# Designs tried in a protein design run: peptides against a protein of PDB entry 7UQJ. Part 208

Target 1, 160 residues: chain A of PDB entry 7UQJ
Amino acid sequence: PELYQNFNITPPRGVLFHGPPGTGKTLMARALAASCSSDERKITFFMRKGADILSKWVGEAERQLRLLFEEAKKHQPSIIFFDEIDGLAPVRSSKQEQIHASIVSTLLALMDGMDNRGQVIVIGATNRPDAVDPALRRPGRFDREFYFPLPDVKARFKIL

## One batch from the design tools (peptide; made by RFdiffusion4, then SolubleMPNN)

Design b2_p21_5_s3
Fold by OpenDDE base, seed 1:
Structure b2_p21_5_s3 (fold): chain B 160 residues (1-160), chain C 160 residues (1-160), chain D 160 residues (1-160), chain A 21 residues (1-21)
Amino acid sequence: as target 1 above (160 residues)
Amino acid sequence: as target 1 above (160 residues)
Amino acid sequence: as target 1 above (160 residues)
Amino acid sequence: SDEELERLEKEVERAEERRAA
């Protein structure tokens, strides 16, 4: 609702920020969170890295995703930012592929379970949109995509 | 050619950005990519993290490096940015050291195989220049080094 | 002393920067280092990532922490910045938990061993303050906490 | 300076934010 009005977009369940690394995807996600925050209304910002979801939470990744979405729902309006969501790309080892498939499946289920009336935005950032599971890019998930081109230094030189 | 003219430097095969973490090495690399991009000429920016080269691509790291350099050559003018290239530092385990040595050897070969007439710049960023294999810092590889000193807060206060 | 006077705070042994990822914790740590640097007095800035302490230095992490604190003391005034110090969060595997507990114990001992008269500031950055071992947050360790809210886009729009 | 570079980081981040807006 109010969060989505501030974005001037039809409320997605997820927004995919894609573009070269450090094209400010992470920063934009934070900026969006801050722009949606006022003195009267704070946006809670959650972040996870895709690689941390896979590596730091081995065996608990699914549970940590569930807890993250529950916490985000509890603290709505909120933004869940997944940085390097392409870190949820299959590492070409069979065991890691299974773990990855399970984590992605859990994320899909969590995004599908989101009520669009909730004030939770999920932002995924990737440098490799093609390395993001196509199932995550379907309607009702990361169904909005924003390309972050290389920052035009012409714009940058005007700010220097 | 044009990329190198924009840098006002003798065309290196590689540029090492070194300095404390978050001294903007990654950002400068992106800035350089964007400055070298115009509406008429887009620079393709590729990025990899050193740790991702080692961990995400175990067994395929060499192949992924080859593919990266091929893609960069195909999409020239291009920048390949290796963030945390010191993540290609030997982890003191024998198995990881062998994998690392092979990856570094592959990167050396790829950089040595670059035609300086190509519009591909390789930027390596590290917080630990001494943790970068000295072979990468030789002429024809990362033969230009830029130190990123700690941000002078005097400059920062002017932007706040 | 002089470093702490520049912070306008009672000299802590450690400062915890917490807040969403890319709220500029790393950047602020560097800014603080640079603000405390003058042409006459350079602050030496050291950085480690919590995940690197755990993964890159497996078995040597404790030694590397000791060396880091010794080097910081040698090069004082200095800042030791631990980025993603929540990467020193227990990965829920028993072996990793033991390694983590030992690393945290070593860091605790090093912080407890710091003379407050020394010009060494330890800054820990985390996106998950609750994932930081409570023992690190006690007086004489990371006893000052600074919340990094999402960058107020209002401030950002003024710089745009 | 690295602050100009961090400024540049923030400014690129901001310019990236401006471009995504």
Scores: peptide ipSAE 0.000, ipTM 0.204, DockQ to the pose 0.024; fails the geometry check
Fold by OpenDDE base, seed 3:
Structure b2_p21_5_s3 (fold): chain B 160 residues (1-160), chain C 160 residues (1-160), chain D 160 residues (1-160), chain A 21 residues (1-21)
Amino acid sequence: as target 1 above (160 residues)
Amino acid sequence: as target 1 above (160 residues)
Amino acid sequence: as target 1 above (160 residues)
Amino acid sequence: SDEELERLEKEVERAEERRAA
């Protein structure tokens, strides 16, 4: 609530930053975290990569996600930034699909379990928004999407 | 020359952007490309990832690098951006070390072979500047370095 | 409206980017301009410096501001970026205070005169938000503020 | 360095101003 109070904006629980690589998704997430920090009110920023959730946390990913959300809640106001959130997508193996489904289900439950009054924002960044599970893009989750296009070098910025 | 003519800056052949992930290295490279483009003078931007050079171009990486530099030269003025240039570093296998050494040697030769009058800028981005081969950081290559620090989440934004 | 349609955000007329130098304010403004450009819908980006409005446009600043806003309106959707908008603040001379007051009054009138349905976004950047006239920070003007902290180089983001 | 980054941003800004002029 308070992070957006001055903006007359209903605070999203989750925001999806999508667009080509090198469009400033991670930078924007950090800048937002930073921008919402005041002298009186420091925002805590948590960053995780989707691929790390699958590869480094094999067999503990769900627990690590829970701990992350608990820590974020403890350090409110906070931002959880998932970089490469499409990296939670299974590599095309049936065993990885089951692991993925469990991890995604846990993330869904954690996002749904956030009180609307909570000062935890979740930002997901992806280069492939279509590779993000549609369930994550529903209301109360990543229900806002920000496209980060390439600064098209061919885009004639007519700075007239 | 002309890209920096208005800056009174000797155009670097190569610039290393280094700093933590999500500090805007890639975004800055693109913004520079866009900033040097006028209506009369479009800059062509080429982006490659260090990891892609090793993984996608297995056995052809050196050839693909040569083609990239030729294409960049053909489309002058141009920027070649290597994202995750530390991803050219071998994963700890002796066979990968040899492949890496060949790829790096090719990149060195390509950077050295650029005429000082060329309008090709090479930007390398890394999260690990110490993982970049010191030979790439010598004069005439990535001889300028720009640090991209993390927006400190703890930096007190006085939103007054 | 349409610039923010996918965001479920009431489009601000003006956004103040504030924070120390080198925090990516200008970069972000450009990235936003680029981000709102699609293949079908190019955004036009206009940049001016506050100090230039006072120094280069002496005696014509109000006219140049009007022309800028007219041109931005003609090339909708567009972004007007005022860098160093605190540079509109008078240097401590009574004559400069009168000139400043006139320029600021003109800018206020131009921002107030924009139809809420217009696709012109005004971004002001400053290192000194307290040096920005409070009248510019009122609803319908720079009514949203984004702080850009120093990327503290020392922030050990333990990406665990 | 932070100073180099600030310088680079100012140079980008100056390049932009020159195109806006």
Scores: peptide ipSAE 0.000, ipTM 0.312, DockQ to the pose 0.059; fails the geometry check
Fold by OpenDDE base, seed 4:
Structure b2_p21_5_s3 (fold): chain B 160 residues (1-160), chain C 160 residues (1-160), chain D 160 residues (1-160), chain A 21 residues (1-21)
Amino acid sequence: as target 1 above (160 residues)
Amino acid sequence: as target 1 above (160 residues)
Amino acid sequence: as target 1 above (160 residues)
Amino acid sequence: SDEELERLEKEVERAEERRAA
């Protein structure tokens, strides 16, 4: 509540970090989690990968997402960071499309079900924002998108 | 030339970046690539993911690795960055173990086959160094390991 | 030795990492320190903040800077990382301007006094490169400047 | 090496402890 209150910004429920790989999306998410943590108010940082959501939790991915959001709510204020959220995209099997649709549907419902008073921020990182389900990019979900540019070639030359 | 000269360090053929997820391993690899690039000498940066090596190139992974190393050699000086190199670990099927063993064997051979005069550096990033095949961690391969700590909570507060 | 040798790059005495907050400047500095460390050759990493140099060491800042550079030289190869080096900029009191001028003058002298054979690299990080004294950005000091771009301004606005 | 990075971590941690004090 307070961070966004102080900035007069409606807290996004979800933030999409997008940009080329290695542009610091994951770093930024971690740094934001840390910046919002004070001695008075520790933010719990939960991290998951899109690919892990599909592959490690076959048949339980929805349950694990629910548990993740419940745990994040229990440990509020909290940040849920989905790294490679485009990795929720199925491999091109119809069965995987259904599994994906269920997982995405669960994530949508969880993001929609976040009470406005919940101190849970969801950050999704992707290298391919266009590979993220457009439904995730709607208001109340990942409604804020952050492009992490490659350090421009000139910026790159300066970095070294 | 002079920084490493002054530091009397044999250039590793391979460098393993390990540490918790989102500790900036990928960012570091990109920044190292950029640092070593000057107007006079551009370093070509090749990035691959361990999971992509397995999943996107089923049956051609070895060939694609060879092509990658050839292209890196062609565009020397170059950096090959393997993100999530622990993702070369098979799913627990005996058939996948064989495929993994072949891919890893190919990578080993490519790293061993790098001419000492080749301006090709290989960087592997993992969140799980113990999940990386020990053969990759031997001298002449990923013989230098860099732990990317979580910015300790105090360090994190100072970065922000 | 050989990586930089092969790349024909004069080692900067100082490197300025600049870019918006949370762009990974500090992380990069730490990881560069780590990357240059091997089992054969440990790089000592010294970190200071610009604001701490002013506020914690009131009246002894110059001495502490000298001691820092001496210690870095003693433990060579070493990296001195100045986080928030723009934080050496005084608050707008004439007295603070004088103190700042003295501290900056000391830092300039220390950077200029680094023997070309000294294995001490200085990295300064700032969110405000224009707030860094131009004298620090001259050849032989922070002569290489690295822009850590924001994720595009529109992108950053959506994170927050 | 892991040892050097642990050393860097410890130096950072010590630098941080000195800053928190």
Scores: peptide ipSAE 0.000, ipTM 0.221, DockQ to the pose 0.046; fails the geometry check

Design b2_p21_5_s3
Fold by OpenDDE base, seed 5:
Structure b2_p21_5_s3 (fold): chain B 160 residues (1-160), chain C 160 residues (1-160), chain D 160 residues (1-160), chain A 21 residues (1-21)
Amino acid sequence: as target 1 above (160 residues)
Amino acid sequence: as target 1 above (160 residues)
Amino acid sequence: as target 1 above (160 residues)
Amino acid sequence: SDEELERLEKEVERAEERRAA
């Protein structure tokens, strides 16, 4: 709440960081967690890589997602960072196996089940926002998006 | 040459970025490329993920590495960034398949085959520097290492 | 001049970056420098930490500041970045030692002595803008301020 | 955001310049 309380808007349950690879999405998420961590309010940072959840936890990926969200809730305030979330939650229209559809369904349910009063922020990072299931990008889920442009001189000059 | 010429040090052929996941290794490499790119001297940035070279190019990974180094030389000055290089070049003592040993051998040969006058820098990023084949970390290859600490408040304060 | 010339605004002599620790203030200053560096116009980046100037240069901090500004002028266009400037230039109303008051006076004089035609930008970064001497935040000194919010979704969207 | 990305690019670059110095 307090992180967003000063801005008079509902804290997003989820934030999508998108942009070309190596534009600092993962760095940004960790920098977020550490910036928001004070001695009074330490944010617990949970990081998972989308492809790792699929490859390391074949058949248990749903359970591992549930446990991750439970642990994040237990250690609130917390950030769950999914690096390469397009590897975890590919577009359902992609000819990818039933396992991916099941994991996507679990992630949807977990995002929907987060109380707005929960001090848990979910950050998804991807190089391919269009490869993320559109259902995850709806209100109450990853309903805010941040573009991470290439660190070209032009992007830098517009912000200065 | 010029990037390191002002520092009176031989430009490394390769630099290893290591540290916990999401400490900004990939971001650093791209910001390097953009920082070193001017209108007069645009650095071409080539990015590959170690696991992607193995998974997408089964049986052609060696050819894809050769083509990548040829393209980088053609578009010099250039940076080749290997994200998750431990996924491409695991320790040979790991019971990993003959395919990985072949790819490591090709990468070693490509790193050794780079002329010191070439305007090609190779950056490898890993969360597990000890999982990278020690042969890649020898002089003339990834002979410089940069630790990316967790962006804890203290590390941030030390950088601040 | 040219850095701000495209924006039809007088280049500030000084810019204050402020926000919670680890919000990327130090980060922002150097990507500025490299973004503004082309082959035609390389910006020289000078970095000093406020606490380091006090701790490493006890009794010579004023001389080191003068030398820093002279070197920045010699290598123009340039950026002088003071990280943790509140460690260098604490509020005068704080019961801080006479040494700090002397350093603040020297920094004020150096900021005032910069010609608006000089291609030297001074960036101060702090986690505590209210701990910076208000005299430094006046017109012709650190007269522009950039808030570095916690990388929450809203703060990022307003900057995009 | 572009600013915070720029922020991240700049610490990256500062870490690089500190390594280059």
Scores: peptide ipSAE 0.000, ipTM 0.322, DockQ to the pose 0.042; fails the geometry check

Design b2_p21_5_s4
Fold by OpenDDE base, seed 4:
Structure b2_p21_5_s4 (fold): chain B 160 residues (1-160), chain C 160 residues (1-160), chain D 160 residues (1-160), chain A 21 residues (1-21)
Amino acid sequence: as target 1 above (160 residues)
Amino acid sequence: as target 1 above (160 residues)
Amino acid sequence: as target 1 above (160 residues)
Amino acid sequence: DEEELKKLEEEVEEAERRRAE
């Protein structure tokens, strides 16, 4: 909150980190968590992987999401990081519709239900931003997107 | 080179990075690739995600694996990094047997078929080492395992 | 071992990871440590932050560096990772000359004093490679440099 | 390997912390 207040930037409720695998998305999310932490104001970092929240049973995945958001809210200020969020929230129009639709709906509701005053940031990471349900990429949800490019071939070759 | 010479350790053909999500497995694999590169001897780094290689068609996944290993062999010295290898090579005893069995068999054959003289390292990353087919964790395959623990609560609290 | 043998690369005594903040330098150093560990041959990883080693008293910082290198030598094979090494070893020409000169000199001596047969690798990470004393970037010290590029400015600016 | 990697996550989190400062 205050970090974004100091920048006169509306804190995104959700931030989407996207880019090729291993471009540092997960690392960057943790970086943000840590950087927003001060000795006076510890941020609680919650990490989940999309595929791991995706239970075989829709109701259990929904419950886990609810619990995660409740726990994040309880431990404010907090960051919820979803690694591989494309695994959790595939495009609704995909033929695997039924199980994913409920989980996506729950995640949407949880993101929408975050009070603007809440000190909870949600960060999603994906290698496939287009595989993420567009509803999650709307304002009030993952409304900021950060592309993690591959280190330029030139930059990789400088590391090489 | 000499570091490992001095260690008199047989280079694992395969290294399994395992640990909770975001413990830095992917980044670590990239580091290895970079550190093994020199101006005189560039290592080619190939990265694939298990779920992305897992096509709906078994034969395409197998072909992709073969092509990956051939390309890695062509561009020796090389590292093949499989992110989320548990997604590519689930335990064969799981009821999802048929599609995964062929892909796992192909990966096993490719790892076994790597000439000991080959300058190809395979790194697999997973959050669930027990979800990886035990056949991949055998000698000559992913015979070295590196646990990426969560930074202890104590470590997180020093960063907090 | 054999991978590096097959590569006929002289192991750097020191490797400098450089690049903008959170490009994964620290994580990469960590990976190297883990990958070099085996069940038969555990590598001892020592991590220090440059600013944390930089005591208010020069003599204590020097002692800490000596102890660190001695401990690393005692627990061979080992990796010493200096995070934010620019904080420890600023350019000698900077107006903060006197205190830093002694610490830098000690670090230089410790890196030079590592027997070529020593199974100790030193990894330094910095966001500011040009802020690191050039003497540390010479052969036999941090003689290999790995640039961790920002994910494209466009990508980071989407995160921000 | 566990202790090493644990130390290794601590630093990532610390580097990350400093990045947001």
Scores: peptide ipSAE 0.000, ipTM 0.208, DockQ to the pose 0.044; fails the geometry check
Fold by OpenDDE base, seed 1:
Structure b2_p21_5_s4 (fold): chain B 160 residues (1-160), chain C 160 residues (1-160), chain D 160 residues (1-160), chain A 21 residues (1-21)
Amino acid sequence: as target 1 above (160 residues)
Amino acid sequence: as target 1 above (160 residues)
Amino acid sequence: as target 1 above (160 residues)
Amino acid sequence: DEEELKKLEEEVEEAERRRAE
């Protein structure tokens, strides 16, 4: 009807937290997990740093991503938090970052392959949202973006 | 007791999102609907622009508001999101905007008539909260206000 | 596994809301309580101002804190909101504020003594997080901190 | 200021989370 646009909004598969460093993105993701969690319903929180996947698992990063998503699925309800996701999923069009094109494609496939029924939420945090592959920011992936602004310097140091 | 003030806080009937343009008010309202929604409990999200109710339904705006609220009630749990609500509910004291006094009074009556048991949340978004009728900002209506600040220009363009 | 850090995140016992005056800390805490609350699951919201505990209950403040926590426990699920908590729990190392050392120690003991199973969340709000005793900011107490920035002056006056 | 957006995002996300419970 002309009255309204109805959205059958399913839970976003992915949420992108972006903002300057020290704006509490990681703290937010943890607070989310904590307050979704009860004694009767524990949320399993999986945290990984994007650059650490590449540096620790040279040549195995795709396999490690698959294992992470399977573990999150096994421990539903769960949150996968990628800190500094721009280190994992650089823009494909950037010549220097094409070395990670296979990893980015694996992450895309994992997010697309998440059963909509899966109580798995993916949170990506970045200080450089322009460095994140636009393909990850499409509907059914990181299709919600939340900006985290700078607190004043004094307040910033207390969140850190 | 002198120890505490106890609030039996019922879910607010209305929440006013206000802040500069491009501060993510609409994105937030959609995120709200999405994360309240599960496969077992879909939140129905009704979106309407305030100025569009007046422009598309000249002389029928009151009827369209009533139909919107009935549809939201039928599809509980639901969110009604009014984007640019200042275009729908201008300040009654403004001489030029008195042409909409009947529409404003209808919206007031609809918000007051919401059964407190109704799983219907009304979100109004505006860039000009001073242009919103103060009668809408009273308890039992838009009695919670959330400010949406400007992200930096770069971050703003990524939320848009 | 090297894939992830798993956090068994229990609901934080305490959350510290900090930021300049008029940044919506109290409004946030109320919106929290309201949106946790359903017709089937009412959240009981206990509000107290930190300075008011000391001024109204000279020599009885410790007893009043104990009674507040017992009442919150009786009315689970519940939120205890301390507005201006820096007025209740000054930094112990400050010579002038040592008159409240017993009250601070009582609050610490109450937060530590909260059964992890208790559906009681404690929110402390302050404009001066440096004036809050660091012992309150340790794990199992106010171990999550959220910064509340200034809206523009115009928006600030509408949240107040 | 942008952190009220963040807090509102927090409220929203927490309100959302509580409604998803």
Scores: peptide ipSAE 0.000, ipTM 0.178, DockQ to the pose 0.033; fails the geometry check
Fold by OpenDDE base, seed 3:
Structure b2_p21_5_s4 (fold): chain B 160 residues (1-160), chain C 160 residues (1-160), chain D 160 residues (1-160), chain A 21 residues (1-21)
Amino acid sequence: as target 1 above (160 residues)
Amino acid sequence: as target 1 above (160 residues)
Amino acid sequence: as target 1 above (160 residues)
Amino acid sequence: DEEELKKLEEEVEEAERRRAE
């Protein structure tokens, strides 16, 4: 809220940055943090990669998510950026059911537990919005979606 | 030095890129490497993530830092880029005292051991400059700080 | 091919993005994915970090590469982006011979096995193109190289 | 490289412009 008080905007609980990887999602999510920070008000930015939470914190991913949200709340105003959130929160219908289900459920609960009056913005970046659990894309979670298209045709023709 | 001879600039021992994540710190640190490289003079770029040195090299982080600086010296002109250096060099007053203290102490010693006449530039990127040990921010270490602000207000209002 | 039909360009089997780290290689590789995706045609993007395939999948890296290429083929049109491909495919003459040799050999075989008529683009990003096995840089593999230079002299003088 | 960073930022910003559309 206070992060948005200067903008007269109702803060989203979460913004989903989607689009092909490196269309600047990480760059922009990260950029949102600095423009919201002034000399008087530093934004704390927490970056986590979805696959790293699953792989590095096997059996503790839920706890690490809780700690992340607690730390973000403690250091508010803050941004939590989940890079590759499709790796963290795959659609539940994917055959890697149980472990993913508990982590996704934890993330849902953490996002639901955020008071919109808090100065914690959650940004999820994914290359595959359709691979993210639809429950995360509901109002009060990643309820704003921002699609990162590619740079202009001119850039394509230089690379291709 | 020779890297800067073309610019008539005294080389910093280290540059701290700070600002919210993905404001282009990694991009710019990385970009400094290419513009300083010509066909005649390739800059060797070493990227390390602070948290990876702590987590992957438990009990060998000091050695890995030494090897990194030795390799950078061997391959000069070179850039050492520490991404998320706040993960590598947290403020010593943080309760994760001992392991972090030895790694930070090693990094300090390595930066102090750099002759400014060497062609090794150290760039540290952090989202939280205040979480970096102040000893790293002293003259002869990360003595230049570059704040990466956000792109224009117009971008903010489109995302928020 | 079909991905390039709109551009009248023969699709490369692979594009090597080289240049100093974070000159936008990851950002551009990722950006190529979104501009090639329309509402009617989503590009599947697979990102893998070279060092992670070596470190996380010790003894299974070859299998994980095969699975990655199979998945990319299954989800075509697709982009496989190898970040830090020099970590995955070091020059064979490096003393870390055996494990790296088998992984490099697998990647070579997978790239050679791609029919150019497939909608799978492979992008490798490296900071050190000379540290990448030259066999990967041959026609039919990473046969196009895109150098990511640095931003303008004005940026240098602000940072340096 | 401010121009490529700026191009990348512009690409990001253009990516964002096209998202806001």
Scores: peptide ipSAE 0.000, ipTM 0.188, DockQ to the pose 0.022; fails the geometry check

Design b2_p21_5_s4
Fold by OpenDDE base, seed 5:
Structure b2_p21_5_s4 (fold): chain B 160 residues (1-160), chain C 160 residues (1-160), chain D 160 residues (1-160), chain A 21 residues (1-21)
Amino acid sequence: as target 1 above (160 residues)
Amino acid sequence: as target 1 above (160 residues)
Amino acid sequence: as target 1 above (160 residues)
Amino acid sequence: DEEELKKLEEEVEEAERRRAE
């Protein structure tokens, strides 16, 4: 919020963190939550894993997503971090994924329903950006992407 | 290896990284792999997720663990990083977890079978250290534990 | 060393990593240590925190800095990483900082005394580049600065 | 990435210092 407000930039509704496993996507999300959490404006950090939403909430995943977004809105400014979002919202590849299709549809609706004035940022982290449903990567959803290179590659990017 | 050798410390066979989700455990493992990867001794980094070993390798998890440790030994010095090790080696709570019990037993045997002179470090990351089978947390296995506090707690520890 | 040699760049004596807290300065330093550590030339990584040098080594900080630089030279190619260097080398603002002034003076002398052919790189990380004594930011010391923007700013740098 | 990287290495470093102590 403040980071985006200070730059007169409308905070993106969603940010996709992508890169190889263990490139620091999850910690960045927390670090952002922490850095944006000043004493005057604490950011509430909500975290879910994509695989956990599928495995723990069989038949309630859509409801739990709705509750999560409502809770985030209630405690705004907020960050909703989805770790392993490719597990929550895989590419709609097979007929077997009706459950996944419903969850993805719910997440799309929740992201589209976010008021632009709402101080809720959604961060999705994935090792496989191409495994995320392209519908989530559209403008007004996860419309900003950050590549998290391997440490060795990061070092190279600064020396170049 | 060298980091531990330089301190006259026997490299632990296993290190448990634990702390709240998104406190940087996975990225630490990569950073360690990177920092320990000197020019004379590149560390080969092997990464597996506990949940992936269970889900992708139904009936082959034990074999895949053996192959992983053999490959790590072949490419030593090596780091084997198990992300979400609580998913691979949960506390033996229920009778239904025969599959988990076999996998845990295999991992125990593999960690016990590591030659103390072998340049293979095993890093386990978990959000739930108490959900990891206590047998894995014994001396000669994951006998060193690192707590990854939330970023806000780290910031507080620096201000104190 | 090699990374700078491969680009026909004289390795800087010092590099300042600066940016908001948790922007990856420390991890970049290790990643650089790792990436510069090829199979033929291991880089020895030495790490100290500025606050730790002040708090742990009251009355020995200058000696510990000398020993650190000597050890780094002995084990070259080396990286000396100072995390929170603003804690070690604050701007000479108040009369009360005679201790800090002596430590800063020692660090200046050590950095000036580095042979340009020595394969020792000093990396300083700070959240507050303007809190670092300007004398350390001069040519032949921390004369290269890398800003570690917040992730949102990094995305902008990639999209531009 | 870099914020995560720093906090993580501060953790590595604290963890490594705690191992060196």
Scores: peptide ipSAE 0.000, ipTM 0.309, DockQ to the pose 0.045; fails the geometry check

